# Peptides against a protein of PDB entry 5GWM, part 22

Target 1, 52 residues: chain A of PDB entry 5GWM
Amino acid sequence: DSAISKEDEERYQKLVTENEQLQRLITQKEEKIRVLRQRLVERGDAKGTELN

## One batch from the design tools (peptide; made by RFdiffusion4, then SolubleMPNN)

Design b2_p15_2_s2
Fold by OpenDDE base, seed 5:
Structure b2_p15_2_s2 (fold): chain B 52 residues (1-52), chain A 15 residues (1-15)
Amino acid sequence: as target 1 above (52 residues)
Amino acid sequence: ELEELEEEEKKLLEQ
């Protein structure tokens, strides 16, 4: 039974933590994209109301 | 180094 070395377990835990951090950053970027799209719609509507 | 980049990305998202 090749027990995983303590060093391999510590490396695995670092990669799990990093993956969770990167997933949070992805979610934050997706939310920023949503907000930017909403602001572009609001600016489009404002220009549409200035042309009517 | 990666942690510093994550904090810089967080600051860019707050703008």
Scores: peptide ipSAE 0.042, ipTM 0.617, DockQ to the pose 0.088
Fold by OpenDDE base, seed 4:
Structure b2_p15_2_s2 (fold): chain B 52 residues (1-52), chain A 15 residues (1-15)
Amino acid sequence: as target 1 above (52 residues)
Amino acid sequence: ELEELEEEEKKLLEQ
């Protein structure tokens, strides 16, 4: 029974925390991309209404 | 490093 060393557990917990932080950043970027795409569609529709 | 990236991304979202 190789008990995980305290140092290996501390390294694992750091990687878990970092992965959770990176996942939050990914979600924030995805939301920014969503908002930018929506604004591009709204501007496209506004130009389409000026051409009609 | 990761904390600096979080602060940079926060600034990008505020723009």
Scores: peptide ipSAE 0.042, ipTM 0.628, DockQ to the pose 0.097
Fold by OpenDDE base, seed 2:
Structure b2_p15_2_s2 (fold): chain B 52 residues (1-52), chain A 15 residues (1-15)
Amino acid sequence: as target 1 above (52 residues)
Amino acid sequence: ELEELEEEEKKLLEQ
């Protein structure tokens, strides 16, 4: 059993931390997209009510 | 470097 070197473990932990940060950023972008889509629907409904 | 990009993207999302 080749023990993982301390340097390889430190590299792995950096990649785990970076991946967690990128996942938070993806979630924030997805939430922004959700809010923008909602605002577009609300503005579309306002135009639909003026056509009646 | 990556932390600076994350903070810039956070600022762009707050706009």
Scores: peptide ipSAE 0.043, ipTM 0.626, DockQ to the pose 0.155
Fold by OpenDDE base, seed 1:
Structure b2_p15_2_s2 (fold): chain B 52 residues (1-52), chain A 15 residues (1-15)
Amino acid sequence: as target 1 above (52 residues)
Amino acid sequence: ELEELEEEEKKLLEQ
């Protein structure tokens, strides 16, 4: 019976937790990029309205 | 530690 050892299960759960943490960091960076892009659009529109 | 990297990344995102 090749039951996964307790040590292998603990290692797997650690990797799952680390993956979830990294995914949260990716999501936070993606949101920051979204906000920066939105601010660039708003600034572009403001300059476009001053030049027309 | 992973927690140190998370706190550094959080500080970078607050800028």
Scores: peptide ipSAE 0.042, ipTM 0.624, DockQ to the pose 0.100

Design b2_p15_2_s3
Fold by OpenDDE base, seed 5:
Formats: structure tokens, sequence, C-alpha cells
Structure b2_p15_2_s3 (fold): chain B 52 residues (1-52), chain A 15 residues (1-15)
């Protein structure tokens, strides 16, 4: 039974934490894209109402 | 560094 070394467990835990951080960053970028698209729609609608 | 990027992006969502 090759017990995982403490150093290998600490490395694994760092990779898990990094993956969770990267997943949060991806979600924030997706939300930024959503907000920017919404602001573009709202600005398009505002220009459409100024032309009517 | 990654934590700083997360906080910067969280600020940019409010702009």
Amino acid sequence: as target 1 above (52 residues)
Amino acid sequence: ELKELEEEEKKLLKE
C-alpha cells in the first residue's frame, strides 16, 4: 500500500484549490459577458426609442 | 496573483 506522501497530498490540495479558483474566474467572466450583452441591448433600445 | 485577478474582475462587473 503506497501511502500518498504528505507533500503529494499538499500538492493535490493546491491543484483542487486552484481548480476551484479558476472555475470561479470562468463564472465571473461569463457573468461579465452577460452584463455587457445586456448593456448593449439596453443601449440599442435607447437609440431605437430616440429615433421614434 | 489569481486572488488579485478575482478581486479585479469582481470590481469590473460593477463598472
Scores: peptide ipSAE 0.034, ipTM 0.597, DockQ to the pose 0.147
Fold by OpenDDE base, seed 1:
Structure b2_p15_2_s3 (fold): chain B 52 residues (1-52), chain A 15 residues (1-15)
Amino acid sequence: as target 1 above (52 residues)
Amino acid sequence: ELKELEEEEKKLLKE
């Protein structure tokens, strides 16, 4: 019976958990990029309204 | 530790 060893299952679960953590970090960085882009647009619009 | 990195990035989102 080629049952996955308990040690191999524990290793797999560590990789799954690490992948989920890394995906959360990616999502947080993407949100920061979104916020920074939005602030740049708002600052561009503010400067455009001061120049008109 | 990955938790320390998560808390640092969470601080960056508030700035």
Scores: peptide ipSAE 0.034, ipTM 0.603, DockQ to the pose 0.093
Fold by OpenDDE base, seed 3:
Structure b2_p15_2_s3 (fold): chain B 52 residues (1-52), chain A 15 residues (1-15)
Amino acid sequence: as target 1 above (52 residues)
Amino acid sequence: ELKELEEEEKKLLKE
């Protein structure tokens, strides 16, 4: 049983940290998409009220 | 790279 080298463990921990960062970025982008969609709805409603 | 993208995304969310 070859124990995982310290270097391989440090590489694995970097990939775990990068994955956690990517998951945070995905969540932030999803929130940005939500906010942009909401602003588009509000602007659509404003244009709809100007046409009535 | 990834930290820069996180800070750019945080800026874009505030706009």
Scores: peptide ipSAE 0.034, ipTM 0.600, DockQ to the pose 0.086
Fold by OpenDDE base, seed 4:
Structure b2_p15_2_s3 (fold): chain B 52 residues (1-52), chain A 15 residues (1-15)
Amino acid sequence: as target 1 above (52 residues)
Amino acid sequence: ELKELEEEEKKLLKE
């Protein structure tokens, strides 16, 4: 029964924390992409209304 | 580094 060393547990917890931080960054970038796509649609619709 | 990127992206969402 090789007990996980304290150093290996500390390394694992750092990787878990980093993964959670990266997941937050992914979510923020996905939200930015959503907002940019919405602004592009709204600008396209505004140009469509000026052409009618 | 990762905390700096998180704060930069959070600023970018407000623009």
Scores: peptide ipSAE 0.034, ipTM 0.605, DockQ to the pose 0.095

Design b2_p15_2_s4
Fold by OpenDDE base, seed 1:
Structure b2_p15_2_s4 (fold): chain B 52 residues (1-52), chain A 15 residues (1-15)
Amino acid sequence: as target 1 above (52 residues)
Amino acid sequence: ELEKLEEEIKKLLEE
């Protein structure tokens, strides 16, 4: 029964916290990409409506 | 107009 050492548990909790931080960063970048795509569509649609 | 969008994209990318 290899009980996880207190040191190994502290290392695991650091990795869990880092993973949660990285997941938040991914979500922020995905939202940023969404906003950029929306602005590109808005500019494309403005040019399309001026040509119609 | 494209230059303004590029500057907005850069600002958004730096946040």
Scores: peptide ipSAE 0.064, ipTM 0.685, DockQ to the pose 0.077; fails the geometry check
Fold by OpenDDE base, seed 2:
Structure b2_p15_2_s4 (fold): chain B 52 residues (1-52), chain A 15 residues (1-15)
Amino acid sequence: as target 1 above (52 residues)
Amino acid sequence: ELEKLEEEIKKLLEE
């Protein structure tokens, strides 16, 4: 079994850390999208009630 | 007011 080089392990750990950072960023953007969609729904519902 | 929502959407997308 060829032992993973220290350099390969350091590269792997950088990719893991970057992926975790990107996943946090995705989650933050998804939450922003959720808030924006909710505000659009609230406005749509307000206009729908004014048309009744 | 629609304009206030549009400005808030822009701010949230630029962060």
Scores: peptide ipSAE 0.064, ipTM 0.685, DockQ to the pose 0.082
Fold by OpenDDE base, seed 5:
Structure b2_p15_2_s4 (fold): chain B 52 residues (1-52), chain A 15 residues (1-15)
Amino acid sequence: as target 1 above (52 residues)
Amino acid sequence: ELEKLEEEIKKLLEE
């Protein structure tokens, strides 16, 4: 019965917590990218309307 | 302003 050591469990919990933090950071960056892309489109449309 | 958008992109890429 290879019981997981307390050290292995603590390492696992750190990795789980870090993975959840990184996933939140990814989601925040993806939303920021979406907003920045929308601002680029709005600028493209503004330039397109000046050329039309 | 274009400069504000460029600064926000730089911050996103450096974090």
Scores: peptide ipSAE 0.072, ipTM 0.698, DockQ to the pose 0.090
Fold by OpenDDE base, seed 4:
Structure b2_p15_2_s4 (fold): chain B 52 residues (1-52), chain A 15 residues (1-15)
Amino acid sequence: as target 1 above (52 residues)
Amino acid sequence: ELEKLEEEIKKLLEE
């Protein structure tokens, strides 16, 4: 039985944890981008209504 | 309000 060594399991668990951290960071950046895009739209609409 | 948006964009581009 080629049991995964304790070292290989620890390496795998580090990669899983890092991937979860990176995924959280991506989600946070995506939400920040969404909010900034929404603020740009709201400003564009305000300027569009002032120009009309 | 523009200055706040510009500062938030700047922070995103620096990361």
Scores: peptide ipSAE 0.071, ipTM 0.700, DockQ to the pose 0.091

Design b2_p15_3_s1 (from b2_p15_3, 6 letters changed)
Fold by OpenDDE base, seed 2:
Structure b2_p15_3_s1 (fold): chain B 52 residues (1-52), chain A 15 residues (1-15)
Amino acid sequence: as target 1 above (52 residues)
Amino acid sequence: ELEEILKKAEEVLKE
């Protein structure tokens, strides 16, 4: 049975931790994009109501 | 979609 070396386990745990950090960063950026899109819609609707 | 990716990552960590 392939016993994972302690060094390979430490490498794996670093990759796991990095992936979790990257996923959190992606989530934060997507939420920021969502908020910016919403603000653009709200400002666009304000201009659309001024033209009517 | 990100919640599903996070869920799959957590499943892989439990193996």
Scores: peptide ipSAE 0.034, ipTM 0.584, DockQ to the pose 0.064
Fold by OpenDDE base, seed 3:
Structure b2_p15_3_s1 (fold): chain B 52 residues (1-52), chain A 15 residues (1-15)
Amino acid sequence: as target 1 above (52 residues)
Amino acid sequence: ELEEILKKAEEVLKE
């Protein structure tokens, strides 16, 4: 296998770290979407109970 | 779906 340069290894390690950060950000956004959906349901139910 | 893509990219970069 071709030896990679130290600069290339450092670049790849930065990309790995960035991917791990993006994965954490995705999880945080998914949780935020879950909470927002729950609040929309609760508001829909409140309006449904007020209109009935 | 994006998490799976990022996981695969991380696996390729660790090989």
Scores: peptide ipSAE 0.046, ipTM 0.639, DockQ to the pose 0.057
Fold by OpenDDE base, seed 4:
Structure b2_p15_3_s1 (fold): chain B 52 residues (1-52), chain A 15 residues (1-15)
Amino acid sequence: as target 1 above (52 residues)
Amino acid sequence: ELEEILKKAEEVLKE
């Protein structure tokens, strides 16, 4: 029975935490895009902005 | 913030 090493478990937990941080950041960027699109609609502005 | 998170993820994947 190949038990998962303590190092492999610690590596896995780091990846889980980082993925959760990335998901939160994606959600924040998606909400920002939504707000910007809504403001463009409200202004009747046809100018797209590139998000870097 | 994205670049720092991606850099950390790449470091963990190389260990």
Scores: peptide ipSAE 0.034, ipTM 0.585, DockQ to the pose 0.079
Fold by OpenDDE base, seed 5:
Structure b2_p15_3_s1 (fold): chain B 52 residues (1-52), chain A 15 residues (1-15)
Amino acid sequence: as target 1 above (52 residues)
Amino acid sequence: ELEEILKKAEEVLKE
């Protein structure tokens, strides 16, 4: 196995951390979309956003 | 759908 350089390991750990941040951001956006859809249903405003 | 994409990305990073 080619020895991973310390720089490559630090870069990998940054990518892992960024991926975890993106995951949290996606979950937050999905929940926001769910809440907005629910509010549109409650208002009877059937004209807001096909999120395909 | 996005949660499944993220789960697959985590699996690829652990392999």
Scores: peptide ipSAE 0.034, ipTM 0.583, DockQ to the pose 0.070

Design b2_p15_3_s2 (from b2_p15_3, 7 letters changed)
Fold by OpenDDE base, seed 1:
Structure b2_p15_3_s2 (fold): chain B 52 residues (1-52), chain A 15 residues (1-15)
Amino acid sequence: as target 1 above (52 residues)
Amino acid sequence: ELEEILEKIKKELAE
């Protein structure tokens, strides 16, 4: 069995790190959306909340 | 290709 090369492992680790960063970014954007939706509700802007 | 790396890892984990 040919073991994965060191170069392949380094590429994989870069993807794992990037995926973790992207997941954090998704979470941050989801929280921002939540906050904006909450502010629209508090302001009585029901039309803005229907888009989500 | 990154897909080939993932397939290699999957094969190693299945051993």
Scores: peptide ipSAE 0.047, ipTM 0.604, DockQ to the pose 0.024
Fold by OpenDDE base, seed 3:
Structure b2_p15_3_s2 (fold): chain B 52 residues (1-52), chain A 15 residues (1-15)
Amino acid sequence: as target 1 above (52 residues)
Amino acid sequence: ELEEILEKIKKELAE
């Protein structure tokens, strides 16, 4: 029975935590993009409209 | 590599 090393477990946990943080950041940026696109549409900005 | 780590964990959980 090969046990996983402590170093491997720590590396895995760091990657899991980082991935969770990145997922939250992606969600935040997606919401920001949504809000900005909506504001561009409301302003009648042609470039903003094209991005929809 | 993460893939090898995950495979090790899966094997341990199956025992």
Scores: peptide ipSAE 0.046, ipTM 0.597, DockQ to the pose 0.023
Fold by OpenDDE base, seed 5:
Structure b2_p15_3_s2 (fold): chain B 52 residues (1-52), chain A 15 residues (1-15)
Amino acid sequence: as target 1 above (52 residues)
Amino acid sequence: ELEEILEKIKKELAE
């Protein structure tokens, strides 16, 4: 079995960190959507927000 | 916005 290079390990760790950051951002956006939907229900409004 | 984030993740995995 070939050992992973130091460069490959550093690249992997960067990807792991970036993935964690992106996952946090996804969670934040999902929570924002949840809150907005709840507010629309409470107001009885038919207007929603567009999601990207 | 969620689709853009998912696309970024996919790009990182493909590199």
Scores: peptide ipSAE 0.033, ipTM 0.579, DockQ to the pose 0.104; fails the geometry check
Fold by OpenDDE base, seed 4:
Structure b2_p15_3_s2 (fold): chain B 52 residues (1-52), chain A 15 residues (1-15)
Amino acid sequence: as target 1 above (52 residues)
Amino acid sequence: ELEEILEKIKKELAE
């Protein structure tokens, strides 16, 4: 039975942690974009843009 | 989407 090595587990955990940090950053940027878009709507300058 | 790009990078690093 091939068990996962400690090194592979640590590598995986680092990638999971990094992914969680990046996801938080994405959420923060998306919220900032939402707020800016709302301000443009309130000014009557609304134009559509989609995030990739 | 930025989330899709992140998932691609994560998969490449895990290989």
Scores: peptide ipSAE 0.033, ipTM 0.588, DockQ to the pose 0.076; fails the geometry check

Design b2_p15_3_s3 (from b2_p15_3, 7 letters changed)
Fold by OpenDDE base, seed 4:
Structure b2_p15_3_s3 (fold): chain B 52 residues (1-52), chain A 15 residues (1-15)
Amino acid sequence: as target 1 above (52 residues)
Amino acid sequence: ELEEILKEIEEILKK
């Protein structure tokens, strides 16, 4: 039974932690993009209502 | 303000 070495477990935990940090960063950027898109739509709607 | 939206887009693109 090839038990996972302590060094392999530490490498795995680093990758898990990095993946969790990257996932949080992606979620934060996606939310920021959503808000910016909404502001652009609101400006488009304001210009569209002024032009109509 | 469009300038603030553009600034926030630039901040997203820098990271």
Scores: peptide ipSAE 0.222, ipTM 0.799, DockQ to the pose 0.128
Fold by OpenDDE base, seed 1:
Structure b2_p15_3_s3 (fold): chain B 52 residues (1-52), chain A 15 residues (1-15)
Amino acid sequence: as target 1 above (52 residues)
Amino acid sequence: ELEEILKEIEEILKK
């Protein structure tokens, strides 16, 4: 039974940490997209507002 | 400002 080497465990933990960081980044971008979509909807309802 | 919304979209597309 090939026990996972200490090096393989360290490589795995780096990937886990990177995955968690990327997941946080995705969540932040999704929230930003939600806010921007809401701002676009609010502008679309304002028939006759100057396109700033 | 629509320009600011577009700028923020461009920032989302950046890594």
Scores: peptide ipSAE 0.233, ipTM 0.801, DockQ to the pose 0.075
Fold by OpenDDE base, seed 5:
Formats: C-alpha cells, sequence, structure tokens
Structure b2_p15_3_s3 (fold): chain B 52 residues (1-52), chain A 15 residues (1-15)
C-alpha cells in the first residue's frame, strides 16, 4: 500500500495550484493577443496605414 | 493611433 505522505500530497497540490495559476495567466495573455490582433485588422480595413 | 496597441503588447510581454 503506497500511502503518499502528507508532505508529498502538499507538494503535489502546490504544483497543481501553480499549474492552474500559470494556465490562467496564459489564457489572459492569449485573450489580450486576440483583442489586439482584431484591433489591428479593424484598423487595416478602416484606415489603411495610419500609424498613430 | 497604434500607441495604445503597442503599450498593451508591452504589457503582454512583461513577465
Amino acid sequence: as target 1 above (52 residues)
Amino acid sequence: ELEEILKEIEEILKK
């Protein structure tokens, strides 16, 4: 019976929590990139080469 | 104005 120690479980849960935090950060950055790309497309279609 | 878009890109690139 390989009982995982409480310490090993706590280490595992820290890694799970860190992974979830990193995944949230990735998702937030991906959404920002999506919005910025959309704004660039809309500008390209509406204003040609306005660089302001 | 691309300045705000550039600023937001810089924020994305921040760790």
Scores: peptide ipSAE 0.219, ipTM 0.794, DockQ to the pose 0.082; fails the geometry check
Fold by OpenDDE base, seed 3:
Structure b2_p15_3_s3 (fold): chain B 52 residues (1-52), chain A 15 residues (1-15)
Amino acid sequence: as target 1 above (52 residues)
Amino acid sequence: ELEEILKEIEEILKK
């Protein structure tokens, strides 16, 4: 029985935690992108070409 | 103005 070493378990848990953190960061960036795209659409509809 | 939207995009692209 290849018992997972304590070191391998600690390495795995670090990777799981990092993956979860990265996934949360991706989700946060995707939501920000969604909001910014919506603001761009609303500006396009409201202002034509007054870009500043 | 779009400067604030561009600034928010720059912050998203920041590593």
Scores: peptide ipSAE 0.230, ipTM 0.798, DockQ to the pose 0.079

Design b2_p15_3_s4 (from b2_p15_3, 7 letters changed)
Fold by OpenDDE base, seed 5:
Structure b2_p15_3_s4 (fold): chain B 52 residues (1-52), chain A 15 residues (1-15)
Amino acid sequence: as target 1 above (52 residues)
Amino acid sequence: ELEEILKKIEEELAK
């Protein structure tokens, strides 16, 4: 039975860690998009209220 | 793609 080498296991763990880091980064960017879109809406509403 | 969207929104908020 070919066991995975220690080097292959370490490479796998690095990929798992990298994937987790990338997922966190995606979530952070998505949240930033949400916040910025909300601020854009609020600015539009404020501008609309100034026009009224 | 997300970075491009962020950039566009930031540009709109800078106006």
Scores: peptide ipSAE 0.038, ipTM 0.634, DockQ to the pose 0.048
Fold by OpenDDE base, seed 4:
Structure b2_p15_3_s4 (fold): chain B 52 residues (1-52), chain A 15 residues (1-15)
Amino acid sequence: as target 1 above (52 residues)
Amino acid sequence: ELEEILKKIEEELAK
């Protein structure tokens, strides 16, 4: 029968694990971008108040 | 690559 081999299942599980790890890395970088953007906004607001 | 971009942004925001 066309049952998935044990080797194919192991390969699939490795890809799933790798994908989960990559997704965590993406999330970490996205959060870092968010923080940097927030700091940029805060600096812009401070500079705007100084110019007024 | 993204880490280098983030590092540059952090450096500019530190000035």
Scores: peptide ipSAE 0.035, ipTM 0.617, DockQ to the pose 0.059
Fold by OpenDDE base, seed 1:
Structure b2_p15_3_s4 (fold): chain B 52 residues (1-52), chain A 15 residues (1-15)
Amino acid sequence: as target 1 above (52 residues)
Amino acid sequence: ELEEILKKIEEELAK
């Protein structure tokens, strides 16, 4: 009576899996942004040291 | 869209 249908469970599991995949992709892009920002800082510091 | 932005940043950092 109160049981979730097989179709609803399958739909839910697809959404869970997709959300996990998207979260992994977000994490990868966030790490790439971190690396690029760090390289920008290092280049800024290098230019500052060359000017001094 | 985000991948294109990251690519542009990488290209600028390659100069």
Scores: peptide ipSAE 0.036, ipTM 0.612, DockQ to the pose 0.062
Fold by OpenDDE base, seed 3:
Parts: sequence; structure tokens; C-alpha cells
Structure b2_p15_3_s4 (fold): chain B 52 residues (1-52), chain A 15 residues (1-15)
Amino acid sequence: as target 1 above (52 residues)
Amino acid sequence: ELEEILKKIEEELAK
């Protein structure tokens, strides 16, 4: 059977690693957006309580 | 561009 060349395996592993890195960056940005949205809500709630 | 948007939001939330 045609064994995958060492070069092809190294290319594959680079793509896997890059994909994992990109996924981590996406997750970090999504979490940052979540935190900022939460802070906006908390500020809105605080303003609402002060106006009451 | 997303980083700049996030930075602007953080700056507004710091006021």
C-alpha cells in the first residue's frame, strides 16, 4: 500500500496545528465579545437601578 | 479589524 511520505505527513501535521491555533484564536475573540456584552448589560442594569 | 472594534468597545466601557 502507498505509505504516506514523511513530507506529506509533515504537511498534514502543520495543517492540523494551524487549525488548532486558529480555533483557539476564534474562541478567545468569542469569549472577549461575550465578556464585553456582559459588561454592557451590567452597566445597563446599574443605570436602571440608579434611575429608580 | 475585529481587534480595533473590541478596543473601541473596551474604551467606551472604561468611561
Scores: peptide ipSAE 0.034, ipTM 0.614, DockQ to the pose 0.062

Design b2_p15_4_s2
Fold by OpenDDE base, seed 2:
Structure b2_p15_4_s2 (fold): chain B 52 residues (1-52), chain A 15 residues (1-15)
Amino acid sequence: as target 1 above (52 residues)
Amino acid sequence: SEKLERLKKEVEELE
């Protein structure tokens, strides 16, 4: 088993942390989209763009 | 959104 260097482990952990931050941002955007869709429904605006 | 689901999956695969 090739031992990973400390520098490579630190780089990996930075990528993991960044990915977790990106995942949180994605979730926040999804929730914002949900809220906006709900507001369009409440207004009776028949022009919902289906975000696929 | 299919694009958003792909981005979520890519994030999960890198963890």
Scores: peptide ipSAE 0.039, ipTM 0.611, DockQ to the pose 0.047; fails the geometry check
Fold by OpenDDE base, seed 3:
Parts: structure tokens; sequence; C-alpha cells
Structure b2_p15_4_s2 (fold): chain B 52 residues (1-52), chain A 15 residues (1-15)
């Protein structure tokens, strides 16, 4: 059983917290992209499909 | 969105 150091656990927990923050940000960006794409579709603007 | 899929993978690598 390899014991993780306290410092490694603290680093891991920071990465997990950052991950959760990034996931929330991704979700917010995805929703914004969805709304913008919907507005482009409603306008008949073909340019909405190049956002990869 | 290739950028979004890259960001998702980078986030998964932090777990």
Amino acid sequence: as target 1 above (52 residues)
Amino acid sequence: SEKLERLKKEVEELE
C-alpha cells in the first residue's frame, strides 16, 4: 500500500476543485453556445455550424 | 466543438 503524502493529497484536492470549476465553466459556455446557435438557426444564418 | 472536447479531456485528466 503506497501511502500518499499530505502534500500530494492537497495537490490532488486542488486539481479536483479546479476540475469542478472548469466543468461549471464548460457547462456555462455550452449553454451560451446553444443559445447563440439557436439564434443563428432562427435567423437562417448558416455560419453557426463552424463553431467546433 | 473540438475545443470543448479538448477542454473536457483536460479536465478528466485532472481526476
Scores: peptide ipSAE 0.037, ipTM 0.605, DockQ to the pose 0.050
Fold by OpenDDE base, seed 1:
Structure b2_p15_4_s2 (fold): chain B 52 residues (1-52), chain A 15 residues (1-15)
Amino acid sequence: as target 1 above (52 residues)
Amino acid sequence: SEKLERLKKEVEELE
């Protein structure tokens, strides 16, 4: 059984935590984009700025 | 959003 070193486990856990943080940030931004797009539709604003 | 696409790429690189 190749026991993962403590250092490799700590590195992996950092990557997992960072990934989860990035995914939460993506979800928050995507929801905000959805809400803003919906508000543009409701206002009849024919000039939706494409969010780059 | 270029920022959102960069964040998606960073997540993919960590997987």
Scores: peptide ipSAE 0.037, ipTM 0.613, DockQ to the pose 0.052; fails the geometry check
Fold by OpenDDE base, seed 5:
Parts: sequence; structure tokens; C-alpha cells
Structure b2_p15_4_s2 (fold): chain B 52 residues (1-52), chain A 15 residues (1-15)
Amino acid sequence: as target 1 above (52 residues)
Amino acid sequence: SEKLERLKKEVEELE
């Protein structure tokens, strides 16, 4: 049973935390895109639908 | 956004 080192566990936990932060940022960007699309619809403006 | 959904999936796969 190869127990990982404490340093490897700490490195893993840092990566998990960073990934969670990135996931939150992605979600915030998705919501911002949704709000911007809604505002374009409300304006009757078809400009800017190139949101991949 | 398809790009954001791909990035979100990649983040989930690294956890």
C-alpha cells in the first residue's frame, strides 16, 4: 500500500482547491453570458450571438 | 457556451 507523501497530499489538495475556484469562475462567466444575451434580446439587437 | 462547458468538464475530471 503505497501511502502518498504529505507533500503529495498537500499538492493534490491545492490542485483540488484551484479547480474548484476555476469551476466557480466558469459558472460566473456562464451567468454573465446569459445576462448579456438576455439584454441583447430585450434591446431587439441581434449583435453578438457568437458566444461559443 | 460550448467552450465554457468543456472547460467545466475538464475541471471536474481533474478533481
Scores: peptide ipSAE 0.040, ipTM 0.623, DockQ to the pose 0.047; fails the geometry check

Design b2_p15_4_s3
Fold by OpenDDE base, seed 1:
Structure b2_p15_4_s3 (fold): chain B 52 residues (1-52), chain A 15 residues (1-15)
Amino acid sequence: as target 1 above (52 residues)
Amino acid sequence: KEKLERLKQEVEELE
């Protein structure tokens, strides 16, 4: 059994950590997009009620 | 070799 080299394990842990960081950034951007879309709907509804 | 191939597959499934 060729045990993974310490260097290959350190590379894997770096990739996992980087992936987790990227996933957190994606989730933060998606939540920001959701909030911005919701505010646009609320503002659209407010303008739609003032124009009738 | 088999453990390193498993770790590569696990990284590819996370991307």
Scores: peptide ipSAE 0.055, ipTM 0.631, DockQ to the pose 0.031
Fold by OpenDDE base, seed 4:
Structure b2_p15_4_s3 (fold): chain B 52 residues (1-52), chain A 15 residues (1-15)
Amino acid sequence: as target 1 above (52 residues)
Amino acid sequence: KEKLERLKQEVEELE
């Protein structure tokens, strides 16, 4: 087993940290999309109840 | 070396 150099381990740990940051950003955007979709439904339902 | 390069490729495919 070629022991991973300390430099290669530090490079890998940077990529892992960047991936974790990107995953947090994706989750935040998905939650924002969910909230916006819910507000569109609530506005559609409010207009449907005013037309009856 | 080979295991680290596989893990770098797997991270790049998830970006």
Scores: peptide ipSAE 0.050, ipTM 0.626, DockQ to the pose 0.040
Fold by OpenDDE base, seed 3:
Structure b2_p15_4_s3 (fold): chain B 52 residues (1-52), chain A 15 residues (1-15)
Amino acid sequence: as target 1 above (52 residues)
Amino acid sequence: KEKLERLKQEVEELE
């Protein structure tokens, strides 16, 4: 086993941290999309109930 | 080569 250089370990830890940040950002965007879709449904239903 | 593979597994377990 060639010991991973300290520089390779630091590069790897940066990639891990960046990947975790990107995953959190994806989850936040997905939740925002979910909430926006729900609000569109609620507004559609509210307009449907005011027109009948 | 095993040390890099262990680090990859440890990260996959943290996601």
Scores: peptide ipSAE 0.049, ipTM 0.612, DockQ to the pose 0.031
Fold by OpenDDE base, seed 2:
Structure b2_p15_4_s3 (fold): chain B 52 residues (1-52), chain A 15 residues (1-15)
Amino acid sequence: as target 1 above (52 residues)
Amino acid sequence: KEKLERLKQEVEELE
């Protein structure tokens, strides 16, 4: 690892940047899934309270 | 070479 070419280092830095972008996209999708699950629970609870 | 290969694998696991 002590003798990577300049081209290998530039490729590594591109992959670091892409990985950080993918991690941000995963976090955004997980938050969207959380919000959708919460809305499904709120709609389920509303049906449970109208049947009593 | 190992650092670049580890990072490629980590990117492939997120795609």
Scores: peptide ipSAE 0.049, ipTM 0.620, DockQ to the pose 0.053

